Peptides against a protein of PDB entry 3V4O. Designs and how they scored, part 41

Target 1, 234 residues: chain A of PDB entry 3V4O
Amino acid sequence: DQPLAKDKVALLIGNMNYREHPKLKAPLVDVYELTNLLRQLDFKVVSLLDLTEYEMRNAVDEFLLLLDKGVYGLLYYAGHGYENFGNSFMVPVDAPNPYRSENCLCVQNILKLMQEKETGLNVFLLDMCRKRNDYDDTIPILDALKVTANIVFGYATCQGAEAFEIQHSGLANGIFMKFLKDRLLEDKKITVLLDEVAEDMGKCHLTKGKQALEIRSSLSEKRALTDPIQGTEY

## One batch from the design tools (peptide; aimed at target 1 D30 E162 Q167)

Design b2_p22_2_s2 (made by RFdiffusion4, then SolubleMPNN; from b2_p22_2, 13 letters changed)
Fold by OpenDDE base, seed 1:
Structure b2_p22_2_s2 (fold): chain B 234 residues (1-234), chain A 22 residues (1-22)
Amino acid sequence: as target 1 above (234 residues)
Amino acid sequence: DEEAAEAAKAAEAARDALLQAY
């Protein structure tokens, strides 16, 4: 039977104008392009740019308020980030240099809170570097995740690697979004869709051996971003 | 050969010039 979403909600964050870190270009275009695509998929989309720590935390809180049982939740982030001990940290624009975990938002903490809402699907698309932050030696104490079998991570790059933007054009896209946008509207299980994006990245001379998509999932159902919302007719 | 290696290096440099790390 066709899987149904109770609702579909997305939070898109693009940080580019950092105060104490190199400025980025891709998040601007990437957030706009992804917003348009997700709206075509009937997502309720909140798109925000250049968020401070306070603003990011508030945005996440508001996003969580829109989640409920059976709702599809999607979090997209483009900006500076790092990964320590398997935990992904999104860096706000007002983060100090160097930044530490207390200055950043931990994605796994957000996931924990999403699980408490009994969502139908949790998708994280993280377009950031995944290099270790040597200035942060803190091991976060995170609450244990539930076994919900509805989690999908799409990492723009491999563990310990960098993510890139294309700077040759006036409208810089991140490498991840360059390939993701071509397939995002396909009616396929989200993990299958991302796998195809990974293959596209691997075939392109620009990205082959430079950046590779990593998929981490525990998804027991054929959930797609194209799944209809319950009570709606298309 | 040396020429092929040089060409490969040039191609890599060109690719890197198109990309900016986050």
Scores: peptide ipSAE 0.414, ipTM 0.780, DockQ to the pose 0.751
OpenDDE base, seeds 2, 3, 4, 5: peptide ipSAE 0.410, 0.020, 0.411, 0.019; ipTM 0.779, 0.476, 0.778, 0.543

Design b2_p22_2_s3 (made by RFdiffusion4, then SolubleMPNN; from b2_p22_2, 10 letters changed)
Fold by OpenDDE base, seed 2:
Structure b2_p22_2_s3 (fold): chain B 234 residues (1-234), chain A 22 residues (1-22)
Amino acid sequence: as target 1 above (234 residues)
Amino acid sequence: EEEERKKEEEEKKERDSLLQAL
């Protein structure tokens, strides 16, 4: 009865060295640690840092080429971002200031394309702010999503809120990754796993009332990141 | 109560100083 993945593919993007926006620190470590964890989970992982708009779009395109029916797709992003009208936008390092939606990658568009691949699971882990970008009132016209019941969003923060990284001289995680990494290898339904991460964040004095994980899902099956790949012996 | 409030405010400031928004 255990669900099987045809394959497991992840794209990890960490943007830190922005040209026209504040530089970040955590994405370096976060991408590295998540890469190692996902590889332990038998994901094929592509990890990239400091991508321009063009490079990000290309990376997403290449990622989509690796997806197929029954494949688990995971997209992780750490960097600047915003959310307008329920649409999440990842900000490339070469984005102008202010940036607009046409300068950014819309996560929901990526989801739509993933659905077209008939993936077994679509996981988005978005370690970015979700504040409204007041400089862009554009409402993207998106195609309606299919009802695939295989979608999980882990937002590092609540709608309209900021996500944070720990500010110190050394290597540090973003707040989301700080807690996610401790649970990611657990053999649990992905939504349950993320719920536990949310609880961990809520118990920490550093994050309580400052940042809270939001889980948005339409997942009708007990899918886990630990699910074995079809045709493989473990 | 006022002392407790001040303590909470100081703790909040300390916490906030450790965090940078993405």
Scores: peptide ipSAE 0.418, ipTM 0.776, DockQ to the pose 0.798
OpenDDE base, seeds 1, 3, 4, 5: peptide ipSAE 0.415, 0.404, 0.403, 0.407; ipTM 0.775, 0.768, 0.769, 0.768

Design b2_p22_2_s4 (made by RFdiffusion4, then SolubleMPNN; from b2_p22_2, 14 letters changed)
Fold by OpenDDE base, seed 4:
Structure b2_p22_2_s4 (fold): chain B 234 residues (1-234), chain A 22 residues (1-22)
Amino acid sequence: as target 1 above (234 residues)
Amino acid sequence: EEEELERKLKEQAERDALLQAL
């Protein structure tokens, strides 16, 4: 049977104009292009750029309000980030230098909240570095996640590694979006789609040995971003 | 072999110059 979504909602965050950290360029173009693609897939898309900690937390709260039983939720983030003890942290533009977990948003905490909504699918696309932050010695105490078998992580890079954008005089994509955008509209299980993106990225000479896509999933159903919304033509 | 390694390192440095870490 064709899987159906109750609704499809996406929050896209691109942080580039950091106050105390190196400025980025790719998030502007990446968020724009991804917005257009997801709208073609009938996602309700909220796209935001250069968010402070306060604004990011509010955006996530509003995003969660749109989630409910059977809803597909997609969170995309492009910007600075780090990973400590398996927890991914998105860095707001007003984060201090050095930043700590208390200044950042924990993705796994967001996932926990999404699970409480009984969503049909939870997709995280994280275009950020995953290196450990040595200036943060805190250990997040997170509740155990539920077994929902509807979770997909697409990491732009492998654990402990960096993600990159191309230095360009004009507007250019990050490495992850460069390959993701070419396949995002394909009618395939999301994990299969991301696997193909990983293969495409692996052929890129520019980032060979430096950046590789990692897929971490627990998805027991053939869910795709192209799945139709209940009550609509399909 | 050493020359080959040096060449590879130089090529990598050139690639790195085209990239910015997030």
Scores: peptide ipSAE 0.384, ipTM 0.751, DockQ to the pose 0.817
OpenDDE base, seeds 1, 2, 3, 5: peptide ipSAE 0.024, 0.023, 0.022, 0.024; ipTM 0.549, 0.577, 0.552, 0.557

Design b2_p22_3 (made by RFdiffusion4)
Pose (drawn by RFdiffusion4):
Structure b2_p22_3 (pose): chain A 234 residues (1-234), chain P 22 residues (1-22)
Amino acid sequence: as target 1 above (234 residues)
Amino acid sequence: SEELQSRYAYPGKEELEEYLES
């Protein structure tokens, strides 16, 4: 009755040195921090910075190859992003200005590929803005996803809103990771853990009225990032 | 005092130019 994971795998990407868009600073320290925390939780973690579109697609293919039945899969992205018609896109460092959906990675397409591997848990922590891209002409009409009841999204901000880091950030985490890092080791269902992070973030004066954590979850089983890996000793 | 930096991309040359002049 203790939920188990066949394996725990994560892909972390932090994009900062944009060629044609404002540069960011905090993704480096955000990725460094989450890498350490997830390693403490026995995840196999690939952590990468300043990825072009080509490198981002390759990184996600490698991550998909590590996924199989019952595996917990987690993707964390810190950098520029946008959201059109409910679909979230991650923007690579080589994105032109303006850019469209073909220059970016659609998170929903990644989730579809993860479900094909029959993962036991799918977690997306998207630490990016979610405003519309006016230059993105295209429409989704993506296939409906299977009902796997194991999907959790922890958006650093609400749809149509911005996610933030501290100006001239230096050593400071961005807002989402500032609060996520203090809770991630808790032995609680990931949905509940993210809810506590949402409450902590609500006390932050800098972001009142402009950034709030959004949890979207269909996870029915009580799964946690601290769940033991099957066949190891707990 | 601390201030916020957005992770919004400022798509388009005009919007980016306005952002850089700010």

Design b2_p22_3_s1 (made by RFdiffusion4, then SolubleMPNN; from b2_p22_3, 12 letters changed)
Fold by OpenDDE base, seed 4:
Structure b2_p22_3_s1 (fold): chain B 234 residues (1-234), chain A 22 residues (1-22)
Amino acid sequence: as target 1 above (234 residues)
Amino acid sequence: MEELQSYDPKLGKEAYAAYLAA
């Protein structure tokens, strides 16, 4: 049977112009390209750039309001980030230097809230570094996640590693988006699709030994981003 | 020619020292 989505909603955040941290270039182009692709997949897409902590929290709240039972939710983030104790933190542009978890948005907290909505699919595409933040002593206490078997994480890099952008003739793309964009429209289970992206990335001599895609999933159904929306035919 | 740039924020030790001193 063909899996169906009640609806498909995506929130894309690209943070580049940090106040207290190095500025980035690729998120602008990456968010734009991903927006166009997801719209072709009939996602309702909200794309935002250079969000403060307050703005990011509001954006996530509004995103969650669009989620409901059976809805496909996709969160894409490109910017600075870190990973402490297995938790991913997205860094707002107004974050201090150094930042702590209280200054950032925890992806796993968002996932917990998405689970409460009984979504059909939860996809996180995180184009950020995953290095430990030694300046943050906070140990996050998160509620246990439900067993929903509908979760997919696409990490642009491995745990403890860095993510990169490519500068070429004035243009910049993240390594992750460079390869993701070539396959995103394929009608394949999302984990299979990401696995192929990982293989493509592995063939890039620039990032060999420096960046590798990590897929973490609990997905018991053959869910694809191309899945049609319930009640419609495409 | 292609060039790689890291997303590593390279958090400042001096800033951290100031944070601890505050």
Scores: peptide ipSAE 0.332, ipTM 0.752, DockQ to the pose 0.379
OpenDDE base, seeds 1, 2, 3, 5: peptide ipSAE 0.321, 0.313, 0.309, 0.299; ipTM 0.697, 0.740, 0.733, 0.684

Design b2_p22_3_s2 (made by RFdiffusion4, then SolubleMPNN; from b2_p22_3, 11 letters changed)
Fold by OpenDDE base, seed 2:
Structure b2_p22_3_s2 (fold): chain B 234 residues (1-234), chain A 22 residues (1-22)
Amino acid sequence: as target 1 above (234 residues)
Amino acid sequence: MEKLQSYDPYLGKEAYKAYLEK
């Protein structure tokens, strides 16, 4: 039987205009396009750009308020970021240079909070670098995650590697979204979908040896972004 | 020719420019 979502909620954050770091371009387009796609999938989407630390934390809090038992939660982030000791940190636009974990939002902390909501699916799409931040020597001590078997991470790049956007005269996607957008509407298990995206990205000569999608999942059910919302007829 | 810009904020100015020029 096809899994059902009680509801589907997504928070999309695109940070571009950093105060103390290089500015980005792609998050604008990426967030916009992903918003449209997720809405086609009947997600309730909140899309935000250029968030300060305070605004990001508030956005996450509001996002969490929309989550409940059986709800599909999707968090997309495009911007600067880093990964230390397996923890992903999203960098707000007002982050100092250098930034540390205290200036950033830890994705795994958000995941923990999502688990507390007993969500049906937790999807994280992180379009950011995953290089270690040498300026942050803090070892985060996080509470152990629950075994919910409903978690999917789509990392735009591999651990220790960089994420890229395409630079040309016009607006262009980041590399991750360039390929994700072509498959996002497919009725497939989310991990299968992302795997196909990974293959597509792998065929791109521009990013060979530079950026590769990593999928990290603990998903015991065939959950798809296309799963219908409970109580709805399509 | 398409060029790539890294999301790594800690790239030096020269390195950053190099990425943009590739």
Scores: peptide ipSAE 0.301, ipTM 0.686, DockQ to the pose 0.463
OpenDDE base, seeds 1, 3, 4, 5: peptide ipSAE 0.255, 0.045, 0.300, 0.299; ipTM 0.640, 0.484, 0.682, 0.695; seed 4 fails the geometry check

Design b2_p22_3_s3 (made by RFdiffusion4, then SolubleMPNN; from b2_p22_3, 12 letters changed)
Fold by OpenDDE base, seed 1:
Structure b2_p22_3_s3 (fold): chain B 234 residues (1-234), chain A 22 residues (1-22)
Amino acid sequence: as target 1 above (234 residues)
Amino acid sequence: SLSLQSYDPKLGKEAYEAYLAA
């Protein structure tokens, strides 16, 4: 009864060199490290850095084209972002100051489109700020999500909070990735894995009261990133 | 505000090392 993936596809986006906003450092290293780990898990990984709005939308479109029934889809984002009314927005590098929803990509919209592909698993790992954007007064009109019971959100920080990075050995890593990378290859249900990452993060005295992993899921099956690919896709 | 903010590298390194040592 080992769960099988039809295929495993990941899109990793790290935005650092913003034109109208403060530059970041951690996404570079985080995307690199996550890429290597996911490839060890036989994911087909597309890793992109410093995407404009146009490029981000195209990348997501191409990512969606690779999704189909039973496929595992993973979207990782590291960069500027915000959360308004429970909706997560990823900020492209060419976003204006201030940025608004029309300048950004809504994660929940992507999820809706992923559900339409009848994927086996939808994983979102969002390493971004979750504070409200006061300059965005738009309430997005989103379609209702289907009941697919295969959704996992790993928020690097809790609602309304910021995500942080630390430098180790001269390189900056996000706190989330620093702990995620140590467990990502474990053969465990993805929600269980993330729970353990959350516990590890909690042991870091520096981040106590500042950053905590939040997990939201409706995953009803014991699906893991280590699940083998069925058929000739492996 | 910044979505990703850097801690003091010294403090961050020390905290992480302390975690690993625990």
Scores: peptide ipSAE 0.054, ipTM 0.472, DockQ to the pose 0.073
OpenDDE base, seeds 2, 3, 4, 5: peptide ipSAE 0.035, 0.030, 0.032, 0.030; ipTM 0.465, 0.470, 0.483, 0.457; seeds 3, 4 fail the geometry check

Design b2_p22_3_s4 (made by RFdiffusion4, then SolubleMPNN; from b2_p22_3, 14 letters changed)
Fold by OpenDDE base, seed 2:
Structure b2_p22_3_s4 (fold): chain B 234 residues (1-234), chain A 22 residues (1-22)
Amino acid sequence: as target 1 above (234 residues)
Amino acid sequence: MLKLQSYDPHLGKEAYAAYLAA
């Protein structure tokens, strides 16, 4: 009864050196550490930093080409972002100031395309702010999602709230990755794993009242990042 | 004290807090 993945593929994007927006630091460290962890979980990982809009769209397209029926797909993003009307937008490093949805990548659009591939699991880990972008009043017209019951969103922060990174004398993780990395290798249902990460974050006085993890899922099976790949002996 | 930098590109928010090792 052990769930099996046809394959496991992850796209990690860390944007930090923005041209028209404040520069960040943690995405570099977070992407590297997450890459290492996911590879230990036998994910095929593509990790990219500081992507322009063109590069981000190409990366997503290539990522989608690797997805197929039963494949586990994981998208991680660390960088600037916003959320309008329940839609999450990842901001490329060359985005103008101010930016609009047409300058950004909509996560829900990516999810729609992943559903078309009949993936076995769709995990989104979004380490970005979720505040509304008042410079963009566009209401995206998205295609209706299928009921696949295989979707997990891990938001680094609550709706309408900000995500943070720690700045000190050395390299440091973002707040989300600081806690995620300690549990990522655990053999647990992904929603259970993220719930424990949320509890760990909640116990930290550094983040109390400032940042809290939100989990949004429609996962009807006990699927874990540790699930073995079909046809592979472990 | 550790500095927290917001990922909000429009309104950068900075705060300081004590670091707690996890």
Scores: peptide ipSAE 0.199, ipTM 0.625, DockQ to the pose 0.304
OpenDDE base, seeds 1, 3, 4, 5: peptide ipSAE 0.135, 0.028, 0.165, 0.029; ipTM 0.613, 0.540, 0.615, 0.524; seed 3 fails the geometry check

Design b2_p22_4 (made by RFdiffusion4)
Pose (drawn by RFdiffusion4):
Structure b2_p22_4 (pose): chain A 234 residues (1-234), chain P 22 residues (1-22)
Amino acid sequence: as target 1 above (234 residues)
Amino acid sequence: MKEIIPENEEEEELIEKWLEEA
């Protein structure tokens, strides 16, 4: 009755040095912090910075190969992003200005590929803005996903809104990680844990009225990032 | 993701405090 994970795998990407878009600073420290915390939770973690589109597609293919039945899969992205018609896109460092969906990675397509591997848990922590891209002409018409009841999204911000880091950030985490890092080791269902992070973030004066954590979850089983790996000793 | 830009003095002081705590 203790939920178990076949394995725990994560892919972390922080993009900062954009060629044609404002540069960011905090993704480095955000990725460094989450890597440490997830390693403490026995995840196998691949952590990468400043990825071009080509490198981002390769990193996700490698991550997909590590996924199999019952595996917990987690993807964290810190950098520029956008959201059109409910679909979230991650923007690589080589994105032209303006850019369209073909220059970017669609998170929903990644989720579809993860479900094909029959993972036991799918977690997406998207630490990026979610405003429309006016230059993106295209339409989704993606296939409906299977009802696997094991999907959790922790968006750093609401749809049509911005996610933030501190100006000239130096050593400071961005807003989402500033609050996620204090809770992530808790032995609670990931949905509940993210809800507590949403409450902590609500006390932050800098972001009132302009960034709020959004949780979207269909996870029915009480799964946590602290769940033991099957066949190891707990 | 974007850098938060202070709109007044109070926000500037909060940002400075945040950076000091880092």

Design b2_p22_4_s1 (made by RFdiffusion4, then SolubleMPNN; from b2_p22_4, 7 letters changed)
Fold by OpenDDE base, seed 1:
Structure b2_p22_4_s1 (fold): chain B 234 residues (1-234), chain A 22 residues (1-22)
Amino acid sequence: as target 1 above (234 residues)
Amino acid sequence: MKELVPENEEERKLIEEELKEA
């Protein structure tokens, strides 16, 4: 009684070369590593780097076009971000300083659109800070989400906290991806997998008390990234 | 995300070690 995905599609976005904000280094490596892993899991992966607001919105639109009933959708983002009133905002590379919600992409809006596609699973892996943006006083009014019981958020950090990258001598890695990559291929329910990643990351002395993985899930079925695609044999 | 800036030499070494493990 193995769960099946109609298809598996992932959009990976890594923003590093910000025009008006500190540049990052890890997203390049992190996106690359995650791309390779997800492809091993038979995901159709679109990986993009350094997207402007226009490009990010287009990428999301194209991603949504690939989603349909029963499709597993995964969105990964590495870059600058913030969280206001429970809403996560991804910051494009051309965002002004300071940036506001109108300059950014709201993850919850994307989730709503994914729900409309009747996806089988919605996974968000957000490697961004979750601090309040004091320069954004906008309270977005979002439509009520459907009860689909198939949503998993893996936040690189907890609410109000920062997500970190480490870099030295030309090398760089995101803390979140450092631990995620070690377990991503495991055949486990996605929430269980992320819980184990959380424990691994929790042992990292560099980020103890500074960064902690947070899982938010309404997933009511045992679904894994390793689930086979419908019509295929594994 | 943001760069984790080491506060001392010990943390610098830890960062270096963590990167080597990857």
Scores: peptide ipSAE 0.619, ipTM 0.930, DockQ to the pose 0.736
OpenDDE base, seeds 2, 3, 4, 5: peptide ipSAE 0.424, 0.578, 0.616, 0.609; ipTM 0.847, 0.919, 0.928, 0.928; seed 2 fails the geometry check

Design b2_p22_4_s2 (made by RFdiffusion4, then SolubleMPNN; from b2_p22_4, 7 letters changed)
Fold by OpenDDE base, seed 3:
Structure b2_p22_4_s2 (fold): chain B 234 residues (1-234), chain A 22 residues (1-22)
Amino acid sequence: as target 1 above (234 residues)
Amino acid sequence: MVELVPENEEERELIEEYLKEA
């Protein structure tokens, strides 16, 4: 009765050296830490830093090629971002100032493409701000999502709020990753795991009232990141 | 994400503690 994954694939993107926007530092460390953890969970991990729009689109395309029926797909993004009309946009390092939707990658569009692959699980971990971009009033034309009941969003912050990183003496860490990494290896349903992370992060005095983890899911099966890959000994 | 700028010495100390534990 143990759920099985056909395969497990993750794409991790950390953007920090923006050309026309404030530079960040935490994505470097956060991507590295998450890479090591996911590899321990037998994920095939592609980790990339400081991607242009062209490079990000190519990375997503390559990621999608690795997805198929029953495959677990995980997308992690750390960097600048925004949310308009319920759509999440990841900002490439070469995005103009101000950026608009046509300069960015829409997460919901990626989800649509993942659904077409009949994946076993779709996990999005978005360590980005979710504030409205006042310079973009465009409403994207999105295809309707299917009812697959295998989707989990872990937002580093709530709608309309910011996600933070802390820095001191050459060290940096995203608040979201600081707490996520402590529980990621636990053998629990992914939504339960993220709920515990939310409670841990809620105890952080630095971001109390400023940042809160949001879980948005439609997951009808007990799927965990620790689920074994079909055909392997476990 | 954005950098959390400490507003006082107490917050600075807390940031140092959090990063040392990591």
Scores: peptide ipSAE 0.641, ipTM 0.936, DockQ to the pose 0.711
OpenDDE base, seeds 1, 2, 4, 5: peptide ipSAE 0.528, 0.522, 0.513, 0.529; ipTM 0.916, 0.915, 0.909, 0.917

Design b2_p22_4_s3 (made by RFdiffusion4, then SolubleMPNN; from b2_p22_4 with I4L I5V E12K W18E E20A)
Fold by OpenDDE base, seed 1:
Structure b2_p22_4_s3 (fold): chain B 234 residues (1-234), chain A 22 residues (1-22)
Amino acid sequence: as target 1 above (234 residues)
Amino acid sequence: MKELVPENEEEKELIEKELAEA
């Protein structure tokens, strides 16, 4: 018997046109590509670009409303970001320079809220840098997470490192998405899938020594993005 | 993320190649 999802919901955010920070290009293409793939996997996908702090928070709130017991939730973010003390922060397009935690969205806080919804699977795909923000001295006080054994983080890069996009003649692509898209439709446990993506990315000469995929998971069951939705026939 | 700035012509060519294959 295969695992079933009550539903599958994804929120994709791509931030490019920052007001006070370098503009990016790849999130546009990356969000588009991922949207198409996840829809093929029968995800209900909400894709948004260039969100302010207010808009990002609202999007997350709306996303959470779609989550319930047994629902597969996937959050993808492409844009600027940082990591302080193991906490990942997504940077809105209207964030000041320098930005601080109060200007950003903490992924771990979102995870906490997802756990409260008793989701079947929580997947985070974070295509952002994970370098320390020296201008943010805030130590977030986070409540202890529940042990749900259903969490998967796919970091585009390893701790303390940067995630890259390549650009040329109007074309752009995130390194992470370049390799992720080739395997995303495979019927494999999500952690196994990401591990294969990591190996593929590891062969990229452009980012050797600069970017490496990191997987963090407590997933104790064989859950895949290809898992069918309960009550449906595939 | 940030833009990967090529350090030399070889890397520029590699970027072009990778984008063409994407």
Scores: peptide ipSAE 0.622, ipTM 0.938, DockQ to the pose 0.734
OpenDDE base, seeds 2, 3, 4, 5: peptide ipSAE 0.406, 0.557, 0.403, 0.568; ipTM 0.844, 0.920, 0.847, 0.923

Design b2_p22_4_s4 (made by RFdiffusion4, then SolubleMPNN; from b2_p22_4, 7 letters changed)
Fold by OpenDDE base, seed 1:
Structure b2_p22_4_s4 (fold): chain B 234 residues (1-234), chain A 22 residues (1-22)
Amino acid sequence: as target 1 above (234 residues)
Amino acid sequence: MVELVPENEEEKALIEKYLKEA
């Protein structure tokens, strides 16, 4: 009863060099580390840095073209972001200050498109802040999602909170990735894996009371990132 | 993401420790 993936595809985006917002450093390292790990898990990985709105939308479009029935899709984002009304928005590097939803990519919209591809698993790893954007009063109208029972959100932080990176002497690392990378290769249900990451991160004194991993899942099957690709030996 | 600014030397030392372990 080993779950099988038709294929495994990941899009990793790290935005750092914002034009009108504080620059970040950790996304570079975090994307690199995650790329290496996912490749070990036989994911087809596309990793991109410092994307404009146009480039981000194109990257997502290309990513969606690689998705099909039974394919495992993973989207990782590290950068600035916000959450309004339960919707997560990834901020491109050319976003204005202040940015609005029209300048950003809505993760839930991407999820809807992934569902249309009849993917086997949809994983979102969002290393961004989830604070309300008070400068955006737009209430998004989103298409209704299907009940696919194959969705996992790993938020680097909880609702209304910030996601942090640490920096010193040219080194940088996101707090989320610091703990995620230690367990990512484990053969466990993805929600179980993330739960363990949450516990590990919870022991971090630097972010205690400031950042907490949140898992949102409708995953009804024991799907893991280690699941073999159909047609391969395991 | 936002940069975690240490509030004291203890936090600064901890940041350095964590980065060395990474």
Scores: peptide ipSAE 0.654, ipTM 0.950, DockQ to the pose 0.734
OpenDDE base, seeds 2, 3, 4, 5: peptide ipSAE 0.508, 0.483, 0.473, 0.513; ipTM 0.910, 0.881, 0.896, 0.911

